# Peptides against a protein of PDB entry 4CIC: the designs that were tried, part 34

Target 1, 148 residues: chain A of PDB entry 4CIC
Amino acid sequence: KVSTKGHYGVQAMFDLAQHFGEGPVSLKSIAERQGLSEPYLEQLIAVLRKAGLVKSVRGAQGGYILAREPRDIKVGDIIRVLEGPIAPVESVSQDDPEHSLKFDFSVTKSVWEKVKKSIEEVLDSITLADMLKDAEEAQMAQGYMYYI
Target 2, 147 residues: chain B of PDB entry 4CIC
Amino acid sequence: KVSTKGHYGVQAMFDLAQHFGEGPVSLKSIAERQGLSEPYLEQLIAVLRKAGLVKSVRGAQGGYILAREPRDIKVGDIIRVLEGPIAPVESVSQDDPEHSLKFDFSVTKSVWEKVKKSIEEVLDSITLADMLKDAEEAQMAQGYMYY

## One batch from the design tools (peptide; aimed at target 1 K1 S3)

Design b2_p18_3_s2 (made by RFdiffusion4, then SolubleMPNN; from b2_p18_3, 7 letters changed)
Fold by OpenDDE base, seed 2:
Structure b2_p18_3_s2 (fold): chain B 148 residues (1-148), chain C 147 residues (1-147), chain A 18 residues (1-18)
Amino acid sequence: as target 1 above (148 residues)
Amino acid sequence: as target 2 above (147 residues)
Amino acid sequence: PLDLSEEILQIPETDELP
């Protein structure tokens, strides 16, 4: 299960990607389109803005835009900003002196490091531009099914 | 961070794999070796037993054993039993009529499905026997550094 | 640190954020 924070963060960033080049998008409009709480979205956007993935535009038509092109934002970048680094299993306290316990811990840790690496590779292989393309392809596929 | 449940479940199963063929292991001894709460381990083992990954042995030398050889137990099998299926993102209710929302949801869902698939592939590629081998290799490597 | 544990393996129940 993706964290609610990561999931909604990717949704919000994808919404901004869909509107990329159209100008600033209001948090309200993102919240409405993505089924998100506006206060929760404000918190997510604040983090994303601080990380330089989102820009705030001021004015009557103010709101938020992507700080970079959709092709220059990986899903992994969004997740790392919102959730932090995919932590390896916290190394349980170094202080258990029995060599055997440290060893078993090392093997189990290696499993989770492999999982972590796999997740990072997947998330770093997907850009917001890839998501936009997948969206366009799926929309075209649906359009063709309604015309038959 | 791996779920505490999944992490400790894999640790407990790995402990049982290390003792595979030596007979039943007490929950107390697993808990002590793995730094786990015995009551918490009892809950994990109960789930693993119900799923047929662990067997309970009764008697004075009673305890738990792996129900299968270490090579026949994937890490993915342990995780699926303890955490359930890596559920696909619950399809948010079909009833939101705006086609656009469903579509955006579908694309975001596909990202998480790719992540899920990748996790499953990794976890299904690792058996308890692979973990035992990795343990032996690391023990040998440490032994060679001391000589 | 990304708690791969509870959150990534827990599909958020769409708890209705109030």
Scores: peptide ipSAE 0.033, ipTM 0.792, DockQ to the pose 0.138; fails the geometry check
OpenDDE base, seeds 1, 3, 4, 5: peptide ipSAE 0.033, 0.033, 0.033, 0.029; ipTM 0.787, 0.785, 0.791, 0.789; seeds 1, 3, 4, 5 fail the geometry check

Design b2_p18_3_s3 (made by RFdiffusion4, then SolubleMPNN; from b2_p18_3, 7 letters changed)
Fold by OpenDDE base, seed 3:
Structure b2_p18_3_s3 (fold): chain B 148 residues (1-148), chain C 147 residues (1-147), chain A 18 residues (1-18)
Amino acid sequence: as target 1 above (148 residues)
Amino acid sequence: as target 2 above (147 residues)
Amino acid sequence: PLDLSEDALQIPETDELP
C-alpha cells in the first residue's frame, strides 16, 4: 500500500498535469476535484513546492502550476518527495552484536531490497504524461461505449 | 515497505526452513534466534498454521515444522497469509458519486495496480529454498573473507 | 493487505513489538 500522502500527492500532481498550459489552478479547485481537504492539500503542495515539482503563481488569478512538463515528472519523483526514499523495511537497529542474527537479517533484507528495486523501476517508468495519455484513452473508451 | 508482521513472518518461516528435516523447532528457540518476543511469534505461527504453511508437532520434543518443503513455499505465500492480498492503496471510499472523480481515481489506481503486480511477481519468484541458497552463499563468502 | 505506507512499514524496534 502507498501511504495516503503518496496517493493524494500523485492525485494532486495529476490534476495539475491535466491543467498544464491553462494557467494557475487554485488549491480549492484541486481539493474539490480530487475530494481532498484544502488544509491537507496545502501541506502536500508545500512539500511539492519545496522540492521544485510545483510553482506558486501570485496574483488575482494565482494558484499553482507544475514546475516542469508532465513528461519530465515521474511518479517516482513525486513519491520520493512526499515519502522519502522507498524503503522496503525500516532499518532494524544494527546494534545487535550477535553475528548469526546479522546473517539472517541480510537474507531477509535482500528480499525487501528486490521489492524496493521493483517498485522504484515501476514508479520511475511512469510519467505524468503517461498518466494523461491513459486518462485520454479511458475517456475515449467511455465515449465509444455511449455511441455504440 | 512490508509490515512488521510480514517481515517477522518471513524471518520465522526462514528459521523453520533452516531447520527443515531436523525435526520440530520450539517457538522459544525461533524467538531467541530471530530476536522476536515469544507471544508475538505465537500469534504469527497461529496464522501460518491455520493457513497450512506450518504444522505443530506434539510431544516432549514438540514444536513447529514447515508444512511443505522450502521450495514449495514462496515469500508471496507467506505475505498473503499474514497481510492478506497485496493492496497498493487503501480503498479510499468508492462512495463519492461524481463521475469525474471516478475517472481520475481509475488512472491513479492503475499506477498502484502496476506496483502491486510488480511486488507480487517479485515475492512469488522467491522461495524459502532460494533464501536458503542465498544464506549458504553469503556464509561461504564471509568464510572466504577471513582466509 | 501489504501496507506500503512509511508508518505501516516501520519495523518496530524489537522492544516495541506488540
Scores: peptide ipSAE 0.034, ipTM 0.776, DockQ to the pose 0.120
OpenDDE base, seeds 1, 2, 4, 5: peptide ipSAE 0.037, 0.037, 0.032, 0.028; ipTM 0.778, 0.788, 0.782, 0.788; seeds 1, 2, 4, 5 fail the geometry check

Design b2_p18_3_s4 (made by RFdiffusion4, then SolubleMPNN; from b2_p18_3 with Y7D S8I S12P D16E)
Fold by OpenDDE base, seed 1:
Structure b2_p18_3_s4 (fold): chain B 148 residues (1-148), chain C 147 residues (1-147), chain A 18 residues (1-18)
Amino acid sequence: as target 1 above (148 residues)
Amino acid sequence: as target 2 above (147 residues)
Amino acid sequence: SLDLSTDILQIPSTDELP
């Protein structure tokens, strides 16, 4: 599962990336633009802030900003912060004495480890800057479709 | 989550692959070898049978067999049967009128579609025959470590 | 359905199996 937390966390981080360099963004404005509840977004932002991916700006025009440039934040970094490490399937208890059972568990475990590695490689290959570029390309494609 | 169903379903199918050509295997023997409850295994096998991945053999030496050779069953086929299609993230309701929201949802959706595709490619690249080979190689490696 | 948004990244640890 990319949990609901991972999905919405990537959306919130992408919203902050779209406003990067424009100053602090309010949680209310992020919640409205991303279709998130403000209380849920507060919980996500608290975790992301603790991990050093987001900074809080204080004052009348206060809010949140990315703590790093969009190119320096991978989707994998966001997911690891919100979901924890994509844990390898913890091996069933070492104490089952039958050698055959341990072996079958090892082979099936290797399948899930391959899946895990593939997910990590994909998520670590995508930055918030890549997502911004994909957004710009999609907006241009839509704009061209209305002028034809 | 590869759900608990997907994980145990792959284990049960792998057990049937290890006994392929030896005749029908009882659910009790699969449950004992894979550390599964027999009632849970009955539910998994019922789904796998309906999908045509497993056959039931009737009689005093009755049980279950793979319906196809281990090389003709991908891990992806087992997972699709037990979990259903790897659904892309259901797009939040199409009815949000703000164009910007739809676009942001599209970009984030594309990330999850890339992850989905990657998972499907991995699971479709692994057959039960590949798992049998990996098992044999690991047994040989353990045997060589004791000599 | 394997919901990628909820199900795929949480490979259940064997410990959460009843």
Scores: peptide ipSAE 0.089, ipTM 0.813, DockQ to the pose 0.157; fails the geometry check
OpenDDE base, seeds 2, 3, 4, 5: peptide ipSAE 0.082, 0.079, 0.077, 0.084; ipTM 0.820, 0.813, 0.818, 0.819; seeds 2, 3, 4, 5 fail the geometry check

Design b2_p18_4 (made by RFdiffusion4)
Pose (drawn by RFdiffusion4):
Structure b2_p18_4 (pose): chain A 133 residues (1-84, 100-148), chain B 132 residues (1-84, 100-147), chain P 18 residues (1-18)
Amino acid sequence: KVSTKGHYGVQAMFDLAQHFGEGPVSLKSIAERQGLSEPYLEQLIAVLRKAGLVKSVRGAQGGYILAREPRDIKVGDIIRVLEGSLKFDFSVTKSVWEKVKKSIEEVLDSITLADMLKDAEEAQMAQGYMYYI
Amino acid sequence: KVSTKGHYGVQAMFDLAQHFGEGPVSLKSIAERQGLSEPYLEQLIAVLRKAGLVKSVRGAQGGYILAREPRDIKVGDIIRVLEGSLKFDFSVTKSVWEKVKKSIEEVLDSITLADMLKDAEEAQMAQGYMYY
Amino acid sequence: DLEDAAIGIAADDGDEFV
C-alpha cells in the first residue's frame, strides 16, 4: 500500500517537473490537474519548500517551481523528505524485511523526475500506426 | 512499515521450519518462542492451514507442522496467502509504484524458508575466534 | 492510512503495523 503522502508528494513534484521549463504555476493549478485536495497540497508543499525541493516566486505568473532540476531529484529524495531487561537476539525474519527495504530504496533512487518526464513523453504520445513495432 | 500479519505470519512459519525435522509443535510453544499472542496466532494458523501451508497432526505430542518442505515455501507464498464517467489517463507516478511492487515481489520470491534456515544457522553461530 | 512511512508491506485495509 502506498501512503497518501507518498503518492501526492510524487504527483505534485512530477507536475512541477512537467512545468519546469515554462515557469511557476499556482498550487490551485497543480491540485486541479492532479485531482488533489488544495489544503493537503498546501501542507505538502510547505515541507517540500523547507527541504529545498521547491521554491516560491513572487511574479505575476508567480507560484511554485522546482528548486532543483528534475535530473537532480530522485524519487527517493522526495520520499526521504516526507518521511520522519535488554538482550540481543537476531531475527532472520527481520533480515528479510531489511532486504525488502533495500530493494525499494534501490528502485526509488534509480528514478529521477527527469526519467519520469522521459517516460511520460514515450507512453502518452501519438504516432502513425505503422510505427508501432 | 511491515504489517502485523506479515511479520507474525513469517515468524510463525519460520518457527515451524526450525522444527520441521523434529516433528509437530504446539501453537502455545510457537507463541512463547516468538513472542506472539496466542489468539492472533490461532487465527493466523487457520488461514495457513486452509492454504495447505501447515497441517495439524492428532498424535499425542501432536500439534502443527509445515505441510510442504521449507525449500518449497517462498516467503512470497506466505504473504500472498495472507493478503486479499470512465476514461484512461496513464500515470507515470503509478508506474513508479508498480516498479516498487515488482522489486518487492522479486525479493520475497527469491527467499525460501530453507534459505532462512541456512541464514539462521550462519548468523547465530559460535566458533573459535581465530575463524572470524 | 500510513503516516510514518510511504509504503506498507504485507498489508490490506485495516491492518495494523509493527

Design b2_p18_4_s1 (made by RFdiffusion4, then SolubleMPNN; from b2_p18_4, 7 letters changed)
Fold by OpenDDE base, seed 1:
Structure b2_p18_4_s1 (fold): chain B 148 residues (1-148), chain C 147 residues (1-147), chain A 18 residues (1-18)
Amino acid sequence: as target 1 above (148 residues)
Amino acid sequence: as target 2 above (147 residues)
Amino acid sequence: DLTDSAIGLAMDEGDSFI
């Protein structure tokens, strides 16, 4: 399962991308549109802000904006911020000290490193701008289905 | 983190691949070599056996063998057996009913489906025979560093 | 962990990778 953090973090960042250039968006409005709890979204946005992916705007019409253009934010950047660095396979051995994987077989590690690299390549190939384009194309395709 | 189940399952299957053609291997010997608890390994092997990846041999020299040749077992097959089908993005919404992802945005789903597909492609591209070859190449490379 | 989450995406019908 995508971590709930990663999934909702990408959704929240995508919502901010859809409103990019329209000014600050309130957490309440993001939460309502994305079906997120506002307290949970506040935690996600705090992390994303600290990482420099989101900016807070103060005032009566305050809220949040993307800190960079949608084209300059990869999905991989969002997930690395929320979930930390893609743990090297080495971290599997730390949580169960009694099951010290004495033989962390280099070969089994290499399998998981290949998986890791593939995930990184995919997530680093997708920007918020690509997601916006895909959303527009999907909306156009739905619009054409109503005219037939 | 790779699930402990997936990780140890691949290790156990790889151990059986290394001994393929030598006859039945005891769970105790696999557990000792792979650093696994024998009770945990017994659970993994039971699942792998039910899925037809492993066979049990009875008798005093009984144990387990691969049910197929190492070339005919993908890492993806092992993972699917142990962890279930690579969960469609849809399963993220089931565990927290209060956080019903009302807007399972088709676009965010598409990102995760791309990730899923990429993982499947990688895991389905690696057989136990490929892992055996990689182990032999690594051992040869270590042997050359001693000269 | 991205690997955990994305591997978790793939693998988490069972033990949560995440």
Scores: peptide ipSAE 0.076, ipTM 0.800, DockQ to the pose 0.347; fails the geometry check
OpenDDE base, seeds 2, 3, 4, 5: peptide ipSAE 0.038, 0.037, 0.039, 0.035; ipTM 0.803, 0.795, 0.800, 0.801; seeds 2, 3, 4, 5 fail the geometry check

Design b2_p18_4_s2 (made by RFdiffusion4, then SolubleMPNN; from b2_p18_4, 6 letters changed)
Fold by OpenDDE base, seed 2:
Structure b2_p18_4_s2 (fold): chain B 148 residues (1-148), chain C 147 residues (1-147), chain A 18 residues (1-18)
Amino acid sequence: as target 1 above (148 residues)
Amino acid sequence: as target 2 above (147 residues)
Amino acid sequence: DLTDSAIGLASDEGDSFV
């Protein structure tokens, strides 16, 4: 299951990508569009800002912008910032270090490392620009269904 | 991150695969080898038995066996039985059905569907027989380091 | 709380991971 934090973090970053080049977006407007509480979004944006994925702009038209172009931000970058390393295996090895020495543990660990690698490859293959393109294609497909 | 339930479920099934053809294995012996509490293992085995992945054998030499050969059990089958469908997306759509109608939600959903598919493909590509082979290869590699 | 992992595969609290 994707965490709520990762899911909403990607949604918030995608909202900022949709408004890229239009200037700073207020947290309130992102929260309203994405259906997030403003305090929850403030926590997400604070982490994303600290990681250099988002910039704060001050002033009367202040808010947040992407720190890089949408093509230069992978979904994997967002997830690693919010969740830390995509590490299915590390939690299991920390809770039982004695089991990490067992042969069966090494084989089971290799299964989860294969899963980890596959997830990383997928998330690192998708940029915010790819998501914008998918959005445009879906809008066009819906528009064509109203004209047929 | 992989759930403790999924992790230990795969370990318990792998233990049964290592003893496949040797007869029934006691829950106590599996628990001791895998470092699990016997009550926790009883819960896992009950679910796996109900799904038809494990059989109970009664008698003085009673215990559990795999219900199928190790080559006929995927890691994905074990995970689906223990965790339900590998559905990163369904939990999000159930908690906020109003957001499921938003365009942005559909694009974000497609990302998680790609992740889901990738996980399913990996877990469905690995059998208990593949894990047994990986174990044998690792034992051989360790044996060569001692000589 | 490890349950909040985006891929949500390993939470120590026994929630379903995948």
Scores: peptide ipSAE 0.038, ipTM 0.798, DockQ to the pose 0.412; fails the geometry check
OpenDDE base, seeds 1, 3, 4, 5: peptide ipSAE 0.038, 0.034, 0.033, 0.035; ipTM 0.797, 0.791, 0.794, 0.797; seeds 1, 3, 4, 5 fail the geometry check

Design b2_p18_4_s3 (made by RFdiffusion4, then SolubleMPNN; from b2_p18_4, 5 letters changed)
Fold by OpenDDE base, seed 2:
Structure b2_p18_4_s3 (fold): chain B 148 residues (1-148), chain C 147 residues (1-147), chain A 18 residues (1-18)
Amino acid sequence: as target 1 above (148 residues)
Amino acid sequence: as target 2 above (147 residues)
Amino acid sequence: DLTDSAIGLAADDGDSFI
């Protein structure tokens, strides 16, 4: 399960991508658009900023911008920043080192590593630019349905 | 995230696969081999039995067996039985129907649907027979390192 | 507490699958 933190982090980063090149966006405006509490969004943005995915702009029209172009930010980068490494199973191996020695544990672990790799490949294949494109395509498709 | 329930459910089913054709296995013996509490394993086996992945055998040598051959049980089948549908994100759409109408929500949802599909494809590509084969290969590789 | 990891398969919290 993508946590609420990962989900809303991707939404907040996508909101910043939609406004990329328009200047700094206030946390309040992102929170209103994404339906997030401003304090919760502030915590997310603080983590994303510390990781160098977001920049703060100071001044009367201050706020936040993407630190890189939307094409240079993968969904996987956002998730790793917010949640750490994509870990399918918490390695039971830390709490039970004797279980880590069981042959069956190695085989079951390999299943979860395959799942992890698959998730990483998907998330690393999607950029904020790809999400912007998908948004534009969906908007066009809806626009055509109103004209028919 | 695969819960502990999903993880241990796959381990218990794999243990039953390793003993497939040897007759019924006691819950106690599975619990001892897999390092599970017997009461916890009993709950897992009850769910797996209800779903028709496991059968109970009655008698003095009673216990549990796989209901199907290891090749006919996917990891994805075990996971769906224990956890329900693989849901990448709890659909915020049930608690906030207004958010479900936002265009951005649809795009972000599509990302998680791609993740879901990828996980389902992986879990549905792995059978208990594939896991048995991987086990045999790893045992052979370790055996060659001792000589 | 790795339970909060989005895509992480939390071992401990029984409710968060994938």
Scores: peptide ipSAE 0.040, ipTM 0.803, DockQ to the pose 0.425; fails the geometry check
OpenDDE base, seeds 1, 3, 4, 5: peptide ipSAE 0.039, 0.037, 0.036, 0.037; ipTM 0.799, 0.796, 0.800, 0.802; seeds 1, 3, 4, 5 fail the geometry check

Design b2_p18_4_s4 (made by RFdiffusion4, then SolubleMPNN; from b2_p18_4, 7 letters changed)
Fold by OpenDDE base, seed 2:
Structure b2_p18_4_s4 (fold): chain B 148 residues (1-148), chain C 147 residues (1-147), chain A 18 residues (1-18)
Amino acid sequence: as target 1 above (148 residues)
Amino acid sequence: as target 2 above (147 residues)
Amino acid sequence: DLTDSAIGLASDEGDSFI
C-alpha cells in the first residue's frame, strides 16, 4: 500500500502543478480539491516547502506555488522528501532489536535492493509535467466518449 | 521498507530451498537458522502451507518441505500469499473513510499502478532457485577472499 | 518513524506492504 502521506503529497503537488503559472494557490482551495483536511495539508506543505519543492507567497492573494517547473519535479523527489529514502532495506534489521538478524542475509537483502531500485527508477521517470499530460489525455479521451 | 512478515516469509522459504531434497526440516531448525521466534515462524508456515507453497511431513523425522521445486516458486508468489495483492491501489481509498477520495484521481492512481507493476515484475522475475544461485556465487566469492 | 514509507512496503505493522 502506498502511504497516505506519499499519496496525498503527490496529489497536493499535482494540484499545484495544474495551477502552475496562475499564481499562488491557497491551502484551503488545495484541501477542498484534493479532499484533504486543511491541518493535514498544512503539515505536508510545510515539509515540501522546507525541502524547496514549494514556495509560500505572502499577501492578500497569498498561498503556495511550485518552487520549480512541473518538468523539473519528479514523483521520486516528492516521495524522498516526505518519506525519506525509497524503501530503505537497512531499517528491516533496526526496528526489531530482539530479532537482530545475526545472519547477514545478503541474498534476501539483494532481493529488496532490486525492488528498491525498480521503484526508484519508476518514480524518477515520472515528472509532474508527465502527470499533467496524462490528465489532459484522459480528459480528451473522456470528451471523445461524450461525442460518440 | 519491506514488511517484517514478507521479509521473514522469504527467509523461511529460502531456508527450505537450501534444504530441498534433504528431507523434512523442523520449524525449530528453521527458526534457529533464520533468527525467528518459533511461534512467529509457525504462523508464517501455516499461511504458506494453506497456500500450497509448503508441505508438512509427519513422523519422527517430520517437518516441512517446499511443495514445489525452488525454480517453480517466485518471490512474488510468497509475497502475494503473505501480504495479499502487491500494492493494491484500491485500498488507499478504503482505509480512510473520512477522506474518501471523492475525486477519482485517475492520474495519481496511474502512478501507483506503474509502481505496483514494476514491483510485481521484479518479484516475479526472482525464484528461490535464483536466490540459491546468488548464495552459491556469494560463498564462492568469499571463499576466494580467504585464499 | 520511517514505517509510513510512501510505498508502504515499510511498516513493521504487518498490514502495510505496498
Scores: peptide ipSAE 0.039, ipTM 0.804, DockQ to the pose 0.374; fails the geometry check
OpenDDE base, seeds 1, 3, 4, 5: peptide ipSAE 0.038, 0.035, 0.036, 0.036; ipTM 0.800, 0.796, 0.801, 0.803; seeds 1, 3, 4, 5 fail the geometry check

Design b2_p18_5 (made by RFdiffusion4)
Pose (drawn by RFdiffusion4):
Structure b2_p18_5 (pose): chain A 133 residues (1-84, 100-148), chain B 132 residues (1-84, 100-147), chain P 18 residues (1-18)
Amino acid sequence: KVSTKGHYGVQAMFDLAQHFGEGPVSLKSIAERQGLSEPYLEQLIAVLRKAGLVKSVRGAQGGYILAREPRDIKVGDIIRVLEGSLKFDFSVTKSVWEKVKKSIEEVLDSITLADMLKDAEEAQMAQGYMYYI
Amino acid sequence: KVSTKGHYGVQAMFDLAQHFGEGPVSLKSIAERQGLSEPYLEQLIAVLRKAGLVKSVRGAQGGYILAREPRDIKVGDIIRVLEGSLKFDFSVTKSVWEKVKKSIEEVLDSITLADMLKDAEEAQMAQGYMYY
Amino acid sequence: SLSSSHSLEISSSDSISH
């Protein structure tokens, strides 16, 4: 199960990555394209801004833009920003979950917003039918 | 975050794996060794029993035992048992989560209860200090 | 109840860390 915050955090950062070259976009526009609630997005952006992942601009086409290039933002970075008598007895069961955790960390650190941009181009494209192999 | 059911399901199955050669153990004994609530364990075992992962034995010092050898039970098997207008628009974000899901499935399918038994022996051993 | 949800949640909560 993926949390609302992880899904919306990545969706919003990806929308900004899709508009990085064109410049700033409003939060309303992001919410509209991604089907997100604006209040929730406002709160999310506030954290991502404090983390240096997004920045606000005061222009006519003011709004928000990625603070780092997409190639320099791992999906794991986004997730890390959003997340917050005695005796020792080793638990093999807990060690299994540590292995699950490590594998997730590996996957999320292996994908950048730039990688997602490339995948978005390839997967949602159109072409003559003879070129589908 | 790991659910209570995944954690306790695997803990209980592993406790049974540790007692597989010795024979049946009571649910009370599992709850005591693993720090589990007996009511929750009983509900958990009922599903595991229906899935053929554990079996009850009448005996006298009867109780519960694994229904398959530890080497034939993947951690992923345990998890899978416990778990249960229109237009198309591809979501690259969802494809990331699919990759996360795949990697978890791969990790959990790569570990059996027998692997856990071997790891438990190696990690919780004692030996002369010169052999470290 | 045991078959009503997933065994893992990623991130661990829906609450944003501030």

Design b2_p18_5_s1 (made by RFdiffusion4, then SolubleMPNN; from b2_p18_5, 12 letters changed)
Fold by OpenDDE base, seed 5:
Structure b2_p18_5_s1 (fold): chain B 148 residues (1-148), chain C 147 residues (1-147), chain A 18 residues (1-18)
Amino acid sequence: as target 1 above (148 residues)
Amino acid sequence: as target 2 above (147 residues)
Amino acid sequence: SFQSDDILQIPSTDELAV
């Protein structure tokens, strides 16, 4: 599961990608466009900024910009920053010492590691530039459907 | 994330796969081997049985068996039975009508659909027979490290 | 109320709810 935090983080980063090169975008404008609460977005942006994915611009026209080009930001980078390493499985806290029956959970663990790797490969294969391209293609397709 | 329910369900099904052809396995023995509570395992097995992945055997040597050969049960089948359809994202309930700014969430949604598809492909590529083979290979490798 | 669609919650690692 990508958390709500990861989902909204990708939305906020995608909004910044759509405005890349146009200057700083206000948190208010991102929140309005993406249907996010401004306080929640402030928390997300603070984490993304600390990780160096977003830059703050100060001044009367202050706001946020992507710290890198959209092609240099993977969805996987955003998710790792917001949620930590992509874990396919919630850690069963090893802390219950009594059920020490060492049944070799190695095989079941390997299934989840394969799932993890697959998720990582997908998220690392998608950049914000790929998302921009997909959005443009979708807009063009909608435009063509109205003219036919 | 595969839920604790999905994880323990795969463990229980794998235990039944390891004993496939040996006859019915008691819930108690599965619970002991897999480190599961017997009441929790009863709930899991009830769902798996209803879905036709497991059969109940009645009698003094009663218990459970796989309903199919290990090669005919995918990990994805177990997960879908226990958790329903593999969903990659928590559905943002569309129910807040006021933020009607139709910004085309289509692209962000497509990212999560790609993740979903990838998870499904992986889980549907792994059978209980593949897991048995991996366990045998791991046991052989451990045996060779001690010599 | 965000209805969480049932994503695969793999229990073993504390990390990302993927």
Scores: peptide ipSAE 0.021, ipTM 0.782, DockQ to the pose 0.203; fails the geometry check
OpenDDE base, seeds 1, 2, 3, 4: peptide ipSAE 0.020, 0.020, 0.021, 0.019; ipTM 0.776, 0.778, 0.772, 0.774; seeds 1, 2, 3, 4 fail the geometry check

